# Peptides against a protein of PDB entry 5K2M, part 151

Target 1, 273 residues: chain A of PDB entry 5K2M
Amino acid sequence: MRIGITYTVLRREEMAIKERAGEFGEVVMLHEDDLLFPGNYDLDVVIIRNVSHFKALYTARLFESEGIPTVNSSRLIFEAGDKLFATLRLAGKVPVPEWKAALSEGGALRVPDSLGYPLVSKPVFGSWGRLLAKVNDRDSLEAVLEHRKWMKNPLYGIHYFQEFVEKPGRDIRSYVIGGEFVGAIYRYSNHWITNTARGGKAEPCSDPEVEELSVKAWEAFGEGALAIDIFESEKGLLVNEVNPNMEFKNAARVTGADMAGKLVEYAVEVAKT

## One batch from the design tools (peptide; made by RFdiffusion4, then SolubleMPNN)

Design b2_p23_3_s1 (from b2_p23_3, 12 letters changed)
Fold by OpenDDE base, seed 1:
Structure b2_p23_3_s1 (fold): chain B 273 residues (1-273), chain A 23 residues (1-23)
Amino acid sequence: as target 1 above (273 residues)
Amino acid sequence: SKEMEELLKRTRELAFELAEKEF
């Protein structure tokens, strides 16, 4: 078994994955600078750990073009890593926050007619709550839309909105790998954007409803390793988003779950298929 | 130590933001 690991930065996650992969076979660390295609790589599977969503997507697709399976697959990275595409999968299987998509400013200006205020404006791509805006009124909506016009990436012209969900000062991040629930954490924040990267406290979440919902959310995609962001709302649990390029150091530390090992085990399973 | 950990965390976030902004 030869296991590739692609990476941008050697984080705690990549170190743990490397260490656990060494128990299953030969490990080939592949920095982004090492990735040239076509490359005739001699690998049974590649674990994708590129930081950039797009670099991860293209890296996965490039290995797949050489007949090498990836964890996650380019299909999963594409569908799960885009908030709108992920919502389309999730909405058919699990409760999600009410959402609207608009493809123009004129469309976006009508979103409040359906969702009301406050709204959350999200880019379809990006991490750590970047470019999230709580839109309380028409003036704020117009300001967000005006700023989007001047953004260079055309994907900023895809307007994704959610209802604003009042959260109990926390959200939930769960982890499902190969259809198995691995663990979950609460992320505490006094800000409406909860993120452990932004200084939020993490605590273990042991809730059977979270576990069941997390597995169902994973089943909407049917493959790979996903982090799942869940809101506690007055309507019950809502699946907000999924991440096919998960950070798990805080969750692993807090829960004691062997997320790196589970990821490697799944990659080995994929390699044998 | 906590302030330094927060600073390192912010620096890492910025580095990741930059890595994702390589558009």
Scores: peptide ipSAE 0.015, ipTM 0.463, DockQ to the pose 0.025; fails the geometry check
Fold by OpenDDE base, seed 4:
Structure b2_p23_3_s1 (fold): chain B 273 residues (1-273), chain A 23 residues (1-23)
Amino acid sequence: as target 1 above (273 residues)
Amino acid sequence: SKEMEELLKRTRELAFELAEKEF
C-alpha cells in the first residue's frame, strides 16, 4: 500500500501520522509545493493535512479526480469545514446552538429579532476563533456588518450567527474516526472563545453522553475523521461545530488515545473499499 | 518584502504548531 500525506507544515500530528502510516506501507509525504495536477500519482489513499480549509478541499478533490480516495473526502471537507453547511447537517441529528443565516445586511439586521442579544457572529470559514465576534447590541452588529463589506473575500458576505452560549469556562472536543469514538477532552479557557492554542489547559473527558452525542454528530456526515466541538450549556450538550482537518496533539497527549493510528487505520480501510 | 513574507510564514507555522485547530 502507498499512502500519501499532504501537508502545509510538518506538525506533530503529521509526524505521528507519517510514523503510523509507515507500519501499513510506503509513505509519500507531499508538501503543498509538490502538488501539481493533473499528476500521475501512484497512491492508494491520501491523508489530507493541508492547513487551509480551501487547500485541503481542492487537494482532496484533485486526488479524487485521479481516482485516489482521500481522508477526508472532498465532500466531507466541504460540508464539515463550512460552519453553516456543518450546522445544516448537525441540526437534523443533534442539539445545536440556535442559529440564523442572512445573505444581506438588511437580513442580518433582523437576526436579533429571532436570536436576541448577545449573539455570536462567525465567518463560515476560518479557524482559531478568527473573526468571531460577540455582538451585544445593535451598534456592535452594525460595526461587524460594516467591516464585513470591506473584506475582499465574498464569503464574508455570508452572515452566520449563533446564540451566545454561556459555558462553564470550558468546552469539549471529541474525536470520531470512521464512526468510532476515539476520545474527548475538556478545553479550559478564561475567554468566551475556548482555544487551547491560547494557553488553555486540556483534561480528559470521560462522559458517556459526550460519546453518544459525538457519534450522532459524526453520523450526520456519515464518513471520515472529525473533531467535534461540544458546549456544556444550561440546555444540555450542544454541538457547536465540527472539524474535518483536526489537530489532535493535545488530545492525544492528554487522553493517550492513538489518534494518528486510528486515522491511518481508517485511511487503509478507505483504500481497500 | 520577501523577508517579511517568510517571517509571516514562519510565524504562521509556529502559530499552527502551537494552536490546536479550532476550524
Scores: peptide ipSAE 0.014, ipTM 0.465, DockQ to the pose 0.026
Fold by OpenDDE base, seed 2:
Structure b2_p23_3_s1 (fold): chain B 273 residues (1-273), chain A 23 residues (1-23)
Amino acid sequence: as target 1 above (273 residues)
Amino acid sequence: SKEMEELLKRTRELAFELAEKEF
């Protein structure tokens, strides 16, 4: 078996995936600069680890066009990597934060009429809490909308809002691969954005309700490897978002879960189907 | 030069590691 791994940067995750993949077959590391299509890739499966959502999406679709399956698939990357499309999948299966989408500034200005304040403005794409805004009032909403008008990417004109969820100084990141719950962590932060990338601490999360909810959230998509962000709220557990391009170095370290191995095992099973 | 490309690659890796620490 020949396993491709596409990447932008060789992170701890990509190193762990490479190491584990070497136990299952021949590993071919493919930096973004090595990718040219159409091409003659002799690969049974490709693990997609490009940092950019769009680069990951297009890379997956390009390999699929050559008859090579990918983990994750271009379908999953498309549906899970867009916060609005992910919400549309999740909302019918699991509890999610209250949300609204607007396609114009005039529509966005009416969002508080239904959700009130405070709100969270999110771009439909993006990682690491970039361009997340807590919107406490009308003046702040107008400022966010004004700034969005000057952004060149037309996707910034898709206005996605959630209710602001009060969290107990932490959130939960769980991991589901091939429908199997692999592990979960608490991410601690004094900031309303709890991402461990921003200096948060991680601790193991062992909660059967988190495990059950995480599997149900994965079932909304029905394939691949997902990181799942869960909020502890006064309303109970809420699935905030999913990530088809998961970081797991902190979770693997803290839980001892073989996340890289589970990802490779899943990729090997995908290659056999 | 290949050395400059490797340095740019390492600088991007470090910038991403730093961005992963800052962001």
Scores: peptide ipSAE 0.014, ipTM 0.454, DockQ to the pose 0.021
Fold by OpenDDE base, seed 3:
Structure b2_p23_3_s1 (fold): chain B 273 residues (1-273), chain A 23 residues (1-23)
Amino acid sequence: as target 1 above (273 residues)
Amino acid sequence: SKEMEELLKRTRELAFELAEKEF
């Protein structure tokens, strides 16, 4: 078996995936600079670890065009990596924060009539809480919308909003690979945006409700490896978003779960199908 | 050295933060 691994930066995750993949076959590391298509690659499966959502999406689709399966698939990356498309899948299966989408400024200005204040403005793409805005009033909404007009990417003209969820100074990140729950962590932060990359504490989460909800959230997509972001709200557990290009170094360290091994095992199963 | 490992770790984290500015 020949296992490709595409990457932008060799992180702890990519090193762990490489090490575990070496136990199953020959490993071919492919930096973004090595990728040319069509390339006639001799690979049984490719694990996609490109940092950019769009680079990951196109890389997956390019390998698939050569008959090489990918983990994750281009379909999954497309649907799970867009916050609005992910919400459309999730909302039919699990509790999600109240949301609204608008396709114009005039539509966006009516969102508070349904969601009230405070609300959260999100871009449909992007990671680590980039361009998230807590919108407390009309003046703040108008300012966010004005700034969006001057952004060059047309996707910033897709206005996605959620209710503001009060969190207990933490959120939950869970991991589901091939439909199996692998583990979960609490991520602590004093900021309304919880992110362990900003120096937050991580602790193991052992909650049967989180496990069940995480599997149901994965079933909304039905394939691949997903990180799942869950909020603890006054209404109960809410699935906020999913990530088809997950970081897991903190979760693996805190839980002791072999997340890299589970990802490789799943990729080997995909290669055999 | 422990300092070099920490510097390499910080450099990787910074490179990652910069790479993630690419959408």
Scores: peptide ipSAE 0.015, ipTM 0.481, DockQ to the pose 0.020

Design b2_p23_3_s2 (from b2_p23_3, 10 letters changed)
Fold by OpenDDE base, seed 4:
Structure b2_p23_3_s2 (fold): chain B 273 residues (1-273), chain A 23 residues (1-23)
Amino acid sequence: as target 1 above (273 residues)
Amino acid sequence: EEELKKLLERTRKLIFELAEKEF
């Protein structure tokens, strides 16, 4: 078995994946600069670890065009990596924060009529809480919309909003790979944006309700490896978003779960189907 | 000191490329 691993930066996750993949076969590390298509790659499966959502998506699709399966698939990356498309999948299966989408400024200005204030403006793409805005009033909404007009990427003209969820100074990140719950963590922050990449504390989360909800959230997509972001709210647990390009160094360290091994095992399974 | 500055600049460039590449 020949296992490709595409990457932008050799992080702790990619090092762990490489090490575990070596137990199952030959490992081919593929930096973004090494990728040319069509390339006639001799690989049984490719683990996609490109940092860019779009580069990951296109890389997966390009390998699939050569008959090489990927983890994650281009379909999963596309549907899960866009916050709005992910919400469309999730909303039919699990509780999600109330949301609205608008395709114009005039539409966006009516969102508070449904969601009220405060609300959260999100880009449909991007990680680490980039360009998240807590919108408390009309003036703040107008300012966010005005700034979006000057952003180069036309996807910034897709206006995605959520209700502001009051959280207990933390959120939950769970991991589901191939339909199996692997583990979960609490991410602590004094800021309304909880993210361990920004220096937040992580602790193990052992909650059967989180496990059940995480599996149901994964079933909305039905394949691959997902990190799932869950809010604790007055309404109960809400699935906020999923990530098909998961960081897991903090979760693996805190839980002791073999997330890299589980990802490789799933990739090996995908290669055999 | 100059090596540390180069490493910091490379790290900053890498973070910026990562930030640009995530969009």
Scores: peptide ipSAE 0.015, ipTM 0.463, DockQ to the pose 0.022
Fold by OpenDDE base, seed 3:
Structure b2_p23_3_s2 (fold): chain B 273 residues (1-273), chain A 23 residues (1-23)
Amino acid sequence: as target 1 above (273 residues)
Amino acid sequence: EEELKKLLERTRKLIFELAEKEF
C-alpha cells in the first residue's frame, strides 16, 4: 500500500494523517510545489489536504486522470465545497435553513419578499466565514449587491441567501467518514459567526439526534469524509453546510476521537475497491 | 538542517499566502 498525501501547509491534521498512514503502508508527502501533471505517480490512493477548495478539486481530478483514487473524490469536493450545490443535496434529505438563490441584482432585491429580514448573504465558495453578511434591511442589501458588482470572480454574481438563524451562542460541528459517525463538538462564540478557527471554545457534543442527523446529511452525498455544521434553532436541528476539506485538530483534542486514523482507514478501503 | 529550513520557509510563505488569498 502506497498512500499519497497532498498538502499546502503541514498542520496538526496533516502530521496526524501522515503518522497514522505510516502504520498501513509507505507514505508519500506531496507539497503543492512538487505536483506536476501528467506525472508518473506510483500510488494506490491520495488523501487530499490542499487548503484551497479549487486547488483541492483540481488536484483530486488530476490524480483520478492518472487512474489513482482520491479521498475526497473530485466529485465530492465539487458538490460539497459549493454552498449552493451542497444545499441542493442536503435539502432533499435533512432539515436546512430556508434559502434563496438569485442570478441577478434584480432577482436578489426580491429575496426579502420570501425570506424577510434579517437574512444572511453568503458566497457559494470560501472558508472561515469570509464575505458572510448579516443583512438587516434594504440599505444593507443594496450595499452588499453594489460591492458584488466590483468583485472580479464571476462566482460572486451567484447570489446565495439564507434565513438568519438565532443560535444559543454556539453551533455544532460533526464528522462522518465513510458513513460512520466519528464525533461532534459544540463551538462557542459571542458573535453570530461561530467558528473555532476564529478562537471559539470547543466542547464535546454527545447527542443521539446530532449523530442520526449527521449520518443522514452524509448520505445526501454518499461518499468520503465530511465535516457537518449544524444549528440549534427554535425549529430544531438544521444542517447549515458541509466541508469536504475538514479541519479536525480541535475536535480530535476535545473528543479524543482518532479522526486521522478513521480517514486513513477509509482511504485504504478506497484503494482496495 | 537544510530540509528543515526549506520546510520552515515554505510554511512561512504559505501562511502569508493563506492570509492574502481567497481559499
Scores: peptide ipSAE 0.018, ipTM 0.509, DockQ to the pose 0.021
Fold by OpenDDE base, seed 1:
Structure b2_p23_3_s2 (fold): chain B 273 residues (1-273), chain A 23 residues (1-23)
Amino acid sequence: as target 1 above (273 residues)
Amino acid sequence: EEELKKLLERTRKLIFELAEKEF
């Protein structure tokens, strides 16, 4: 078995994936600079670890065009990596924060009529809480919309909003790979944006309700490896978003879960199907 | 040590933001 690993930066995650993949076969590390298509790649499966959502998506689709399966698939990266498309999958299966999408400023200005204030404005793409805004009032909404008019990427013209969920100073990140729950962590922050990449403390989360909800959230997509972001709310657990290009160094360290091994095992399974 | 960890995480975030800003 020959396992490709595409990457932008050799992080702790990519090092762990490489090490564990070596137990199953030959490992081919492919930096973004090594990726030329069409190619003649002799690979049974490719683990996609490109940092950029779009680079990951296109890399997966390019390998698939050559008959090489990817983890994650281009379909999963596309559907899970877009917050709105992910919400469309999740909303029919699991509790999610109340949301609205608008395709114009005039539509976006009516979102508070349904969701009230405060709102959370999100771009449909991007990670680490980039361009997240807590919108408390009309003036703040107008400011966010005005700034978006000047953003060059047309995807910033897709206005995705959620209700603001009051959280207990933390959120949950769980990991589901091939339909198996692998682990979860609490991410602590005094800021309304909880993210370990922003210096938040991580602690193990051992909650059967989180495990069950995480598996159900994964089943909304039905394939691959996902990190799942869950809110603890007064309404109960809410699935906020998923990530098909998960960081897991903090979760692996805190939980002791073999997330890299589970990802490789799943990739090996995909290669055999 | 904690300040250094915060700086490293901020630097990592910036690197990744740059990598993702290559739309």
Scores: peptide ipSAE 0.019, ipTM 0.486, DockQ to the pose 0.041; fails the geometry check
Fold by OpenDDE base, seed 2:
Structure b2_p23_3_s2 (fold): chain B 273 residues (1-273), chain A 23 residues (1-23)
Amino acid sequence: as target 1 above (273 residues)
Amino acid sequence: EEELKKLLERTRKLIFELAEKEF
């Protein structure tokens, strides 16, 4: 068993994955600078840990083209790593925040007719709450749309909106790997953007409803390792988004769950199929 | 020592790329 690990930055997660992978097989660390394709990679599976969504997607697809399976697969990275495509999968199986997509400014200006205010503008790609905007009124919507016109990436012309969900000063991050619930945490923040990458406190979440909902959310995709973001709303639990390139250092520390080991175990099973 | 220098330089470049590129 030869396990590749692709990475951009050697974080605590990549160190933990490397350490646990060494217990299951031979480990080959592959920095982005070391990746050239086509290549002769003697690997049974590759764990994808590139920070960029697009670099992760293309890296996965390139290894798959050489007959090497990846965790996550390029299919899963594509569908789960795009907020709109993820919403399309989730909406058929689990409760999600109300959403609208528009393909023009003129379409986007009509979104409040359906969602009302306040609403949240999201880019379809990106992490750590970048370019999330709480839009309270028409003037704020016009400003967000005007700024998007001058952004060079054509994906910023895909206007994705959600209802603003009032949260109890926290959200939930759960982890499902190979269809198994591994653990969950509360992420606390005084800001409407709850992200531990912005210095939020994490605490264990032990809730059977969160576990059941997390597994159902994973089943919308049917493979891989996902972090699942869940909101506690007045309407009950809502699945906000999924992440096919999870950070888990805070969750592993707080819950004691062996997330790195579970990811490696799943990668070893993928290599055998 | 050489591997550590290479890792530090890669980390530096990545901090700059993270600052310049919308990842």
Scores: peptide ipSAE 0.018, ipTM 0.525, DockQ to the pose 0.022

Design b2_p23_3_s3 (from b2_p23_3, 13 letters changed)
Fold by OpenDDE base, seed 1:
Structure b2_p23_3_s3 (fold): chain B 273 residues (1-273), chain A 23 residues (1-23)
Amino acid sequence: as target 1 above (273 residues)
Amino acid sequence: SAELEELLKRTRELAFELAEKEF
C-alpha cells in the first residue's frame, strides 16, 4: 500500500495523518510544489489535505485522471466544499437553516421578502467565517451587495443567504468518515460566528441526536470524510454546512477520537475498492 | 507551547492571505 498525502502546510492534522498512514504502508508526502501533472505517480490512494478548496478539488481530479482514487474524491470536494451545492444535497435529507440563492443584485434585494431580517450573507466558498455578514436591515444588505460588485472572483456574484439562527453561544462540529460517526465537539463563542480557529473553547459533544443527524448529513453525499457544522436552534438541530477538508486537531484533542486513524483507514478501504 | 500555537496561527493567517491573493 502506497499512500499519498497532498498538503500546503504541514499542520498537526497532516502530521497525524502521516503517522497513522505509516502503519498501513509507505507514505508519500506531496507538497503543492511537488505536484506536476500528468505524472507517473505510483500510489494506491491519495489523501487530499491542500488548504485551498480549489487546489484540493483540482488535485483530487488530477489524481483521479491517472486512475488514483482520492480521499476526498473530487466529486465530494466539489459538492460539499460549495455552501450552495452542499445545501442542495443536505436540504433533501436533513433540517437546514432556511436559505435563498440569488444570481443578481436585483434578486438578492428580494431575499428579505422571504427570509426577513436579520439574515446571513455567505460566499459559496471560503472557510473560517470569512466574508460572513449578519445583515440586519436594507442598508446593510445594499452595502454587502455593493462591496460584492467590486470583488474580482465571479463566484462572489452568487448570493447565498440564510436565516439568522440564534445559537446558545455555541455550535456543534461533528465528524463522519466513511459513514461512521467519529466524534463531535461544542464550539463556544460569544460572537455569532463560532469557530475554534478564532479562539473559541471546544468541549466534547455526546448527543445521540447529533450522532444520528451527522450520519444522515453524511448520507446526503454518500462518501468520504466530512466535518459537519450543526446549529442548536429553537426549531431543533440544523445542519448549517459541511467541510470536505476538515480541521480536526481541536476535536481530536478534546474527544480523544483517532480522527487521523479513521481517515487513513477509510483511505485504505478506498484503495482496495 | 504558546509559541507553536502562535506560529500555527500566523501560518494560517499567511496561508489565508496567500489563498486570498491567489484569487
Scores: peptide ipSAE 0.015, ipTM 0.507, DockQ to the pose 0.026
Fold by OpenDDE base, seed 3:
Structure b2_p23_3_s3 (fold): chain B 273 residues (1-273), chain A 23 residues (1-23)
Amino acid sequence: as target 1 above (273 residues)
Amino acid sequence: SAELEELLKRTRELAFELAEKEF
């Protein structure tokens, strides 16, 4: 068994994956600077750990073109890593925040007629709450739309909106790998954008409803390793988004779950199929 | 030292912010 690991930055996650992968076979660490295609890679599977969504997507697709399976697959990265495409998969299987998509400014200006205020403007790509805007009124909506016109990437012209969900000062992040629930955490934040990178406390989440909902959310995609972001709302649990490029350092530390081991075990299974 | 761990943490956070700015 030869296991590739692609990466941008050697994080604690990549170190843990490397260590655990060494128990199953030879490990080949591949920095982004080492990746040239077409190439003669002698690998049974590649674990994709590139930080950039698009770099991860293209890296996965390039290895697949050489006949090498990836975790996650380029298909999963594409569908799960786009907030709108992820919502399209999730909405038919699990409760999600109310959402609207518009393909023009004129369409976007009508979104409040359906969602009301406050609403959240999201880019379809990106992480860490980047370019999330809480839109409280018409003037704020017009300002967000005006700024989007001057953004060079055409994907910023895809207008994705959600209802604003009042959260109890926390959200939930769960992990499902190969259809198995691995663990979940509460992420605490005083900001409406809950992000553990901004110094929030993490605590274990042991809730059977979270476990069941997380597995159902994974089943909407049907493959791979996903982190799942869940909101506690007055309407109950809502699946906000999924992440095919999961960070798990805090979750592994807090829960004691062997998330790196579970990811490697799944990659070894994928290599054998 | 706790200070070095914090500096490494901040450097990683900045590296992630920069890597994400490559979008």
Scores: peptide ipSAE 0.017, ipTM 0.505, DockQ to the pose 0.022; fails the geometry check
Fold by OpenDDE base, seed 2:
Structure b2_p23_3_s3 (fold): chain B 273 residues (1-273), chain A 23 residues (1-23)
Amino acid sequence: as target 1 above (273 residues)
Amino acid sequence: SAELEELLKRTRELAFELAEKEF
């Protein structure tokens, strides 16, 4: 078996994936600079670890066009990596924060009529809480919309809003790979944007309700490896978003779960199908 | 070292900021 691993930067995750993949076969590390298509890649499966959502998406699709399956698939990356498309999948299966999408400023200005204030404005793409805005009032909404007009990427014209969820100073990140719950962590932050990449403390989360909800959230997509962000709210657990390009170093460290191994095992399974 | 982890973290944050500035 020949296992490709595409990457932008060798992180702890990519090193762990490489190490575990070596137990199953030959590992071919493929930096973004090594990728040219069409190509004659002799690979049974490719694990997609590109940092950019779009680079990951296109890389997956390009390998699929060569008849090489990917983990994650381009379909999963596309649907899970877009916050709105992910919400569309999730909303039919699991509790999600109340949301609205608008395709114009005029539409966006009516969102508070349905959701009230405070709101969270999100871009449909991007990570680490970039361009998240807590919108407390009309003036703040108008400011966010004005700034969006001057952003060059047309995807910023897709206005995605959620209710502001009051969290108990933490959120949950769980991991589901191939439909199996692998582990979960609490991420602590004094800021409404919780991210371990910004210095939040992580602790193990052992909650059967989180496990069940995480699996259900994964089932909304039905394939691949997902990190799932869950909020503890007054309404109960809410699935906020999923990530098909999961970082797991903190979760693996805190839980002791073999997330890299589980990812490789799943990739090997995909290669055999 | 904690310092190297923080440097790697900052480098990644910068690489991601750069990767998104490419979009």
Scores: peptide ipSAE 0.017, ipTM 0.526, DockQ to the pose 0.025
Fold by OpenDDE base, seed 5:
Structure b2_p23_3_s3 (fold): chain B 273 residues (1-273), chain A 23 residues (1-23)
Amino acid sequence: as target 1 above (273 residues)
Amino acid sequence: SAELEELLKRTRELAFELAEKEF
């Protein structure tokens, strides 16, 4: 078994994946600078750990074009890594925050007629709460839309909105790999944007409803390794988003779950299929 | 170290900004 691992930055996650993969076979670390296609890669599977969503997507697709399966697949990265496409998958299977998409400023200005205020403006791509805006009124909406006109990436012209969900000073991040629930954490924050990367406290989450909902959310995509972001709301649990390029350092530390091992085990299964 | 985590955060932000600048 020859296991590739693509990466941008050697994080604790990539080190853990490398170490665990070494128990199953030969490990080939592939920095982004090492990647050239078409290439002669002698690999049974590639674990995709590129930081960039788009680089991860294209890397996965390029290996797949050479007959090498990837974890995650390019399909999963594409669908799960876009907030709108992920919402489209999730909304058919699990409770999600109320959402609207608009393809023009004129359309976006009508979103409050349906969602009301406050609402959340999100880009369809991006991580760590970048370009998330809590929009409290019409003036704030107009300002967000005006700023979007001057952004270079055409994807910023895709206007995705959610209802503002009042959270109990935390959210939930769960992990499902190959359809198996691996673990979950609470992420505490005094800000409406909960992000452990911003210094939030993490605690174990042991809730059967979270486990069941997390598996159902994974089943909306039907493959791979996903981190799942869940809100506790007055309406109950809501699946906010999923991440096909999961960070798990804090979750592994807090839960004691072998997330790196589970990811490698799944990649080995994919290689055998 | 906290310094390494900050460096990793900045590197990630930069990697995403670079990916976004290619578009």
Scores: peptide ipSAE 0.019, ipTM 0.548, DockQ to the pose 0.030

